# Peptides against a protein of PDB entry 4N78, part 204

Target 1, 186 residues: chain A of PDB entry 4N78
Amino acid sequence: HFQVICRLLGYQGIAVVMEELLKVVKSLLQGTILQYVKTLMEVMPKICRLPRHEYGSPGILEFFHHQLKDIVEYAELKTVCFQNLREVGNAILFCLLIEQSLSLEEVCDLLHAAPFQNILPRVHVKEGERLDAKMKRLESKYAPLHLVPLIERLGTPQQIAIAREGDLLTKERLCCGLSMFEVILT
Target 2, 155 residues: chain B of PDB entry 4N78
Amino acid sequence: MAELQMLLEEEIPGGRRALFDSYTNLERVADYCENNYIQSADKQRALEETKAYTTQSLASVAYLINTLANNVLQMLDIQASQLRRMESSINHISQTVDIHKEKVARREIGILTTNKNTSRTHKIIAPANLERPVRYIRKPIDYTILDDIGHGVKW

## One batch from the design tools (peptide; made by RFdiffusion4, then SolubleMPNN)

Design b2_p22_3_s1 (from b2_p22_3, 7 letters changed)
Fold by OpenDDE base, seed 3:
Structure b2_p22_3_s1 (fold): chain B 186 residues (1-186), chain C 155 residues (1-155), chain A 22 residues (1-22)
Amino acid sequence: as target 1 above (186 residues)
Amino acid sequence: as target 2 above (155 residues)
Amino acid sequence: KVFPEISDEQAREFVREELDKL
C-alpha cells in the first residue's frame, strides 16, 4: 500500500502529506498533549519513593497504582490524551513507512537507470576470468545504451539539455543521502 | 509553406482536372479510332494510327497519374513533416514542464529532509550522577498489546 | 490536341521507366 501511495503521490504529494502531518503532530504536541502533561505534573505525588523491593512486582505495581490513582482515574487522560498520542504515533509510523517505501522505489529506479547512465554493476568474476576483460565486454555491451552520449550525438541542443537534466534528476535521489524521518523525530 | 499551398491549391486540383479531362478525351479518341478504321480504305494505316493514339493516350494518362500521385505524396510528406515538428515542439514543452515540476517537488520534499550522515552529535549530556544503571531487563516490549487499540494499517 | 504531345518514342520510354521503378 505504501509503495502505491509513493508512486501515486510522487515527491510533491509526499511532501504535502508530510508537511500536513507535521503540522498536525506539532499542534497535538504543543496543544492538548502539553496541557495534559502539565496537568499530570501538577497532580503527580511529590514524594514517590521507590517501594521496598520486598513487595515484589505485584506489590510494586499496586503501590504505584495507588500513588497514581488520581491520574489513572482522570477520565480525560484516557479518552483525549491517549487518543492524541495515538494519532501522533500513527503519523510518525506513516512517515516512516512512506520514507522506507520511497527509498525502495528510488533504489529500483536507480538500478533500472544504471545501464543507461554508464553505471555498470559489480561483476562477480567467476574463477579464471579476467575482471578487466569482463568489464570491457560489459562496457561494450552497454555502450549503445548510454542515453546522454547518444542524444549528444544525435539530438538537438534542446534535447541534449533535457537529457542532461533528466539524467541529473535520475541520479539525484533522496535515498542517496537524505532522510525525512530524522526531521520528523526532531 | 508556399510549396504546400501550391500543391493543395493548384497542382493537385489541376492534376485531378487534367485526369478527368483525359478520361473524357480517351473516349473521344477511341471513337475516332473506331470510326477512322471503319471508314478508311487503308486499314493498315488506320491501325497504325490507332496504335499511335493508343500509345500516346496511355502514356499521357500514365504521366498524369504519376504526376498527381507524386504531388499527393509530396503534399503528405510535407504535412507529415509539419506534424512531426509540431509534435516535437509539444514534447519539448511537455518535458520542460515535467522537469520543472519535478524540480519544484524535489525542493519541497528536500526541505523536509536532513543528511543521513549527520553525526548524531547528541551531546549525551551525561547526567553527572551516574545513578547505578538499573539493569533495565529490556523485556521485549510486546507491541502486540498496541495492536488491539490502533486502527493501524493491518499489515 | 487533348493529350500532351508526346512522341511515340517518348511515350514508350516513359512507360518503360515507370515500369522499371515498380
Scores: peptide ipSAE 0.027, ipTM 0.590, DockQ to the pose 0.006; fails the geometry check
Fold by OpenDDE base, seed 4:
Structure b2_p22_3_s1 (fold): chain B 186 residues (1-186), chain C 155 residues (1-155), chain A 22 residues (1-22)
Amino acid sequence: as target 1 above (186 residues)
Amino acid sequence: as target 2 above (155 residues)
Amino acid sequence: KVFPEISDEQAREFVREELDKL
């Protein structure tokens, strides 16, 4: 599903969606969530000492439950704050999945373009074959497929310019060094 | 352009008119030959004359048709060539626009991106001021990332 | 002369050329 979305939206559509999601997330974080956090900080016991390890896991849990009873009983936290946090979580997850899907599409594009861009596949050398000889054979095999050199020989100056620009755009992908998700988390 | 115009305005219409006139004339020639054969005392001579007129008329019409057909074909070839040139021009413009749109789209999404930290040790330098154009540092495309994806796809 | 003056020779040549194309 996310792959289809990536294909449908393209870079521009993805950018728009991401921008809107960032706005929503920012609004939720700076608005309702921040207010609840401030309120919770005021109600939190100032001195929450770690209970002695002698109480065991159940006793420690009960202790914390008692200390946080007022917070847990804050009904508005469950209804509004948690819902907003879920929305933020969903937005983040969506961004992550979109980025992953986009990365996969970009990788596929790079792989498909490789024979036309003088990028040779990694050759598994079978036992007894010289790597150099195999590489030369591959180079010779794919040489006619090199698009830019082919167009440079046969094409008009305008076609050559377009081919070079297209080649550059094909090579420069986000997956090669850029992450959107890291920006969303900051 | 001058050749195409001459074909469209003069040669083809002229050829069509000539062919139409020839059609009308064929009927007249046929009528003449028929009447001449009936009225002539020398039927053999009349027959020979009819054969001569028939041959000449058919040859003439055939020539006119051939000339007209060649002119039409030439016209179509010129027009086809013009259309191909126009198509090439449109394609060039379309490709230029697409490249431009792609560049704009990439700039837009690029604003939402940061460099992937490859090394564990380097401090996440918070991108400073929003205004600095994300210098596309042409880092050499490390295609090694492709190595992990390629192994899973059983072709 | 109702038909364009194609000489008998031209007519014969034309017919021959067209027959050779068949």
Scores: peptide ipSAE 0.024, ipTM 0.580, DockQ to the pose 0.006
Fold by OpenDDE base, seed 2:
Structure b2_p22_3_s1 (fold): chain B 186 residues (1-186), chain C 155 residues (1-155), chain A 22 residues (1-22)
Amino acid sequence: as target 1 above (186 residues)
Amino acid sequence: as target 2 above (155 residues)
Amino acid sequence: KVFPEISDEQAREFVREELDKL
């Protein structure tokens, strides 16, 4: 599903969606969640001493449950605050999945374009074969497929300019060095 | 442009008219030849004249058809060339627009991105002195000593 | 002149050229 979304939206559509999601997340964090956190901080017991170890694990749990009973019983916390936190979580996950899907698409595009852009795959050299000889053979094999040099030779000046720009756009991808998710986490 | 206009407005219509006129004239020539042959006392001469007129007329019509055909072909070639140029221009514009749109889109998404921290796997230089793991001798903590302390608190 | 004056020579040459194409 995310792959289809990435293909349908393209870079522009993804950018718009991500921007809107960031706005929503920011709004939730600075608005409702912040208000609940402030309220919780006000109601938080000032002195919550660790119960004596003598109460055992169940006793300690009950103690903390009792100390936090008023907070836990706050119905709005369970319904509204947790829902908003869930929404934030979903938004973050969505962004992550979109970025991953986009990265996969970009990698595929790069791989498909590679033969046309003088990007040769790393050949596993079997024992006894000279790496240089294999590379030369590959270079010779793919040389006719180099699009920009071909157009530079046969095309009009306008076509050459377009081909160069297209080649640059094809080579430059987010997966090569950019992360959207890191921006979301900051 | 001038050549195409001449072909469309003058040469091709003119050729069509000439061909139509020639058709009408062929009928007249045929009638003339028939009458001349019937009325002529010298049938051989009349036949030779008919042959001459027939040859000339056919050659003329053939020439007119060929000229007209060539003009039509030339017209079509010029039009095809114009269409190809127009197509090329449209394609160029379309590609330019697409590239521009893509650049804009990439700028927009780029604002939402940061450089991936390439964790240079710093070669963890294994510290040379592998300090021998000090054998942690787990002394069994005898918790039995704590058994005597817990019995005294009568809640 | 009912037919455009194609000289007999031009007519012969045209016929010859067309015959050579066949």
Scores: peptide ipSAE 0.026, ipTM 0.589, DockQ to the pose 0.005; fails the geometry check
Fold by OpenDDE base, seed 5:
Structure b2_p22_3_s1 (fold): chain B 186 residues (1-186), chain C 155 residues (1-155), chain A 22 residues (1-22)
Amino acid sequence: as target 1 above (186 residues)
Amino acid sequence: as target 2 above (155 residues)
Amino acid sequence: KVFPEISDEQAREFVREELDKL
């Protein structure tokens, strides 16, 4: 599904969606969640001492439950705040999944373009074959497929320019060094 | 362009007119030959003259038709070539627009991206310099990510 | 002369050329 979404939206669509998601997340974090956190901080007991270990885990839990009873019982926390946090979480997950899917698509595109861009696959040298000989064979095999040099030889100046630009766009993908998800986490 | 115009405005219409005139003339020649044959005391001579006129007339008409046909074909070839050039121009424009759109889109999404930190160090270092996403460091694309795609892992 | 003067040679050549195209 995410792959289809990535294909459908393209870079522009993904950018728009991500931008809007970021806005939503910021709005949630700076607005509702922040307000709830502030409210919770106000109602937090000023003196919450660690109960003595002697009370055991149940006693400690009960102690904290008692101290935080008003917070735990705050209905709006469970409904609105947690829902907002869930939405934030979902947004983050969505961004992650979109980025992953986009990266996969980009890698696939790069793989498909590689023969046309003088990018040779890593040759698995079987035992006994000279790497150099195999590489030369591959080079010779794919040499006619090099698009930019081919167009430079046969094409008009305009076609050459377009081919070069296209080649550049094909090579420069986000997966090569950029992450959207890291921006979301910051 | 001048050649096409000449074909359209002069050669083809001229050829059509010539052909039409020839048609009319053929009828006149036929009438003449018929009358000449009837009136001539030497029927054999009249027949030979008729044959000569017939052959000449047919040859002339055939030539006119051929010339006209060739001119029409030439016209069509020129037009086809013009259309191909137009198509090429349209394609060029289309490609240019698409590339431009793609560049814009990439810039837009690029704003939402940061460089992948390869450093394992846990420090959530706030990206200090919001410097312009510098040149895509052409890191060798690790295609190993695709190794698992063939094995049916439904992502 | 009602018809363009095509010489017999031109006519023959024309016919030959057309026959060669067939």
Scores: peptide ipSAE 0.025, ipTM 0.590, DockQ to the pose 0.006

Design b2_p22_3_s2 (from b2_p22_3, 9 letters changed)
Fold by OpenDDE base, seed 5:
Structure b2_p22_3_s2 (fold): chain B 186 residues (1-186), chain C 155 residues (1-155), chain A 22 residues (1-22)
Amino acid sequence: as target 1 above (186 residues)
Amino acid sequence: as target 2 above (155 residues)
Amino acid sequence: PVFPEISQEQADAFVREQLDSL
């Protein structure tokens, strides 16, 4: 599903969606969640001492539950605040999954483009084969597929320019060194 | 353009007219040959004359048809070439626009990106038998970045 | 019978073209 979304939206569509999600997340964090956090901070017991270890884990839990009872029972916290946090979480997860899917698509594109861009795969040499001979054979095999040199030889100046720009755009992918998710988390 | 115009306006219509006139002339020649053969005391001579006229007429018609056909083919080739040039121009414009759109899109998404922190590559202990990396001068695109991407989400 | 006179050059060209097409 995310792959389909990435294919349908492209870079521009993904950018727009992520920008809007960031706005939504920002709005939720700075608005409702912030207000609830401030309210919670105001009602937090000033003196919450660690109960004596003698009460054991259940007793300690009950103690904290009692101290926080008013907060836990706050109806608006359960309904509105947790829903907003859920929405934020979903948005973050969505962004992560979109980025992962996009990265996969980009790598696939790079792999598909590689034979046309003089990018040879790492060849596993079987026992007894010379790496150099195999590489030379591969180079010779793929040499006719080098698109930019081919167009430079056979194409018009305009086609050459377009091919070079296209080649550059193909090589310069986000997965090579850029992350969107890191920006979202910041 | 001038050649195409000449073909359309002069050569092809002229060839069609010539062919039509030739048809009319063939009928006249046939009538003449028939009458000449009937009226001639020397039927052998009349036959030879008929043969000569027939050969000439057929050669002329064949030439006219061939010329007309070649002109039509030439016209079509010129038109096809014009269409191909137009298509090429449209394709170039389209590709230019697409590249531009892609550049814009990449700028937009680029604003939402930061450089990946190169985690200190743990020294992947290169297995001892590192076959001499053939100096591919071009920085191999490290596709291994995705090795960790794909385990979990069956979507 | 007034057939358009084909120049010998045109006739020869026609014959050559026909021969080349065989």
Scores: peptide ipSAE 0.021, ipTM 0.569, DockQ to the pose 0.007
Fold by OpenDDE base, seed 3:
Structure b2_p22_3_s2 (fold): chain B 186 residues (1-186), chain C 155 residues (1-155), chain A 22 residues (1-22)
Amino acid sequence: as target 1 above (186 residues)
Amino acid sequence: as target 2 above (155 residues)
Amino acid sequence: PVFPEISQEQADAFVREQLDSL
């Protein structure tokens, strides 16, 4: 699904979606979540000593339940705050998955463009073959496919310019050094 | 342009008229030859005259058809060339617009990105200047690194 | 009945064109 979304939206659509998600996340964090966190901090017991380990997990849980009874009983926390946190979480996950999917699409595009851009695949040299000879053979095989040089030879100046720009755009991809998700986490 | 106009307005219509006129004349020539043969005391001479008229008329019609056909073909070639030039121009504009749109899109998404290679210590400085052209980090794209990543992530 | 007379030059050109197309 995310791959389809990436293909459909392209860079522009992804950017718009990400921006809107960031706005939503920011609004949730600065609004309702912040208010709940502040309220919780005010009502938090000032002195919550760690219960003795001797009480075991159930006793410790009961102790904390008793100490936090008022907080746990705060109905709005369960309904509104946790829902908003879920929404934030979903937005973050969405952004992550979009970035991953976009990276895959970009890699595919790069791979498809490689023969046309004088990018030779890593040649697995079988035992006994000279790497140099194999590379030369590959170079000769793909030489006719080099689009920019071909257009430079046969095309108009305008076509050459477009081809060069297209080539540059094809080579320059986000997956090569950029992360959107890191920005979202900050 | 002048040649195309001449073809469209003068040569082709003129050729069509000439051909039509020749067609009507063929009937007249046939009638004449028939009558001449019937009325002539010298049938052999009348036959030779008929052959001559037939040959001449057929040659003339063939020439007119050929000339008209060539003119039509020439007209079509010129028009095809004009259309190709127009198509080329449209394609050029379209490609230019697409490239521009792509650049804009990349800038917009680029604002939402950080460099992956930034050492942990560098505060993700959100590029403060929104207007800074998302420097396409022209890092030499080592495409070889991408080969290893792409095969593993079967999503 | 007057058929449009083709000039000898036109006739020759026609023949040449036909021969060149073979």
Scores: peptide ipSAE 0.021, ipTM 0.549, DockQ to the pose 0.007
Fold by OpenDDE base, seed 2:
Structure b2_p22_3_s2 (fold): chain B 186 residues (1-186), chain C 155 residues (1-155), chain A 22 residues (1-22)
Amino acid sequence: as target 1 above (186 residues)
Amino acid sequence: as target 2 above (155 residues)
Amino acid sequence: PVFPEISQEQADAFVREQLDSL
């Protein structure tokens, strides 16, 4: 599903969606969640002593339940605050999944374009073959597929310019060195 | 443009009219040849004249058809070339616009990106000085020395 | 009959062109 979304939206559509999601997340974090956190901090018991180990696990749980009883009983916390936190979580996950899907698509595009851009795959040299000879053979095999040099020889100046720009756009992908998710986490 | 206009407005219509006139004339020539053959006392001469007229008429019509056909073909070639040039121009513009749109889109999404921290695997330079674990030889604390201080009060 | 007087030269040239194309 995310792959289809990435294909349909393209870079522009993804950017718009990500920006809007960031705005929503920011609004939720700075607005309602912050207010609830501030309120919770105000009502939080100042001295929460670690219960003595003698109370055992049930006693410790009861102790914390008692100390947090007022917070747990706050109905708005369970409904509004947790829903907002879920929304934030979903938004973050959505952004992560979009980025991952986009990265996969870009990698696939790069791999498909590689033969046309003089990018040779790392050749596994079988035992006994000289790496240099195999690379030369591959270079010779794919040389006719080099699109930009081909157009430079046969094309008009305008076609050459377009081909060069297209080649540059094909090579420059976000997956090569850029992350959107890191921006979302900061 | 001038050549195409001349073909469309003058040469092709003119050729069509000439061909139509020639067709009408062929019918007249046929009638003339038939009547001349019937009325002529010298049928051999009349036949030779008919042959000459027929050959000339057929050659003329063939020439007119060929000229007209060539002009039509030339017209079509010029039009096809113009269409191809227009198509090429449109494609070039379209590609330029698409590239521009893609650049804009990439700039927009690029604002939302940061450089991947390539965790340079800093070669953890193992600090060369392996601090020799000082083997704390736990000297057994001989507690026997304390045996003498214990004045067991003999009750 | 007013056939456009194709000069004998034009007729001959046309016939030659047609013969050369066969």
Scores: peptide ipSAE 0.021, ipTM 0.562, DockQ to the pose 0.005
Fold by OpenDDE base, seed 1:
Structure b2_p22_3_s2 (fold): chain B 186 residues (1-186), chain C 155 residues (1-155), chain A 22 residues (1-22)
Amino acid sequence: as target 1 above (186 residues)
Amino acid sequence: as target 2 above (155 residues)
Amino acid sequence: PVFPEISQEQADAFVREQLDSL
């Protein structure tokens, strides 16, 4: 599903969606969540001493339940605050999945373009084959597919310019060194 | 363009008119040959004259048809070439627009990206100046990322 | 029948001449 979304939206659509999600997340964090955090800080017990070990696990739990009773019983926290946190979580998850799907799509595009861009795969040399001979065979096999040199020989100046720009855009992808998700986490 | 215009406005209409006139002339020649044969005391001479007129008239019509046909074919070829050039021009414009849109899109999404920190320890310092367009550092495309996905592609 | 290589101009002139003689 995310792969289809990435294909449909492209870079522009993904950028718009990501920007809007960031705005929503920012609004949730700076608005309702911040207010709830401030309220929680006000109701938090100033001194929460660790109960003595003598109370055992049940006694310690009861002690903490008593100290946090006001927080646990805060109905608005359970409904509105946790819902907003869930929305933030969903937005983050969505951004992660979109970036992963986009990266996969970009990798596929790079792989498909590689034969046309004079990019040869790292060939595993089987035992007994010379690496050089195998590379020469691959070069010879893919030489007719090198699009930019072909267009430079046969194309008009305008076609050459477009081909070079297209080649550059094909080579320059986000997956090569950029991350959107890291920006979201910061 | 001048050649196409000449074909459309002068040569083809002229050829059509000439062919029509030739048709009318053929009818007149036929009538003449018939009457001449009937009225002539020398039937052999009249027959030879009729043969000459028939041959000449047929040759003329054949020439006119051939010339007209060639002009029409030439016109169609020129028009086809013009359409191909127009298509190529439209395609180039479309590609230029698409490339431009893609560049804009990449700039926009680029603002939402940061360099992947290879070093575990470096605090993701949000670049304070969001304003600097993250210049796509033309780092050589490290296709090593493809190595993990490529386990299935037996070349 | 080898059509005599008569120029269209000659053919037309001939047809015209014959029509005018009529």
Scores: peptide ipSAE 0.025, ipTM 0.555, DockQ to the pose 0.005; fails the geometry check

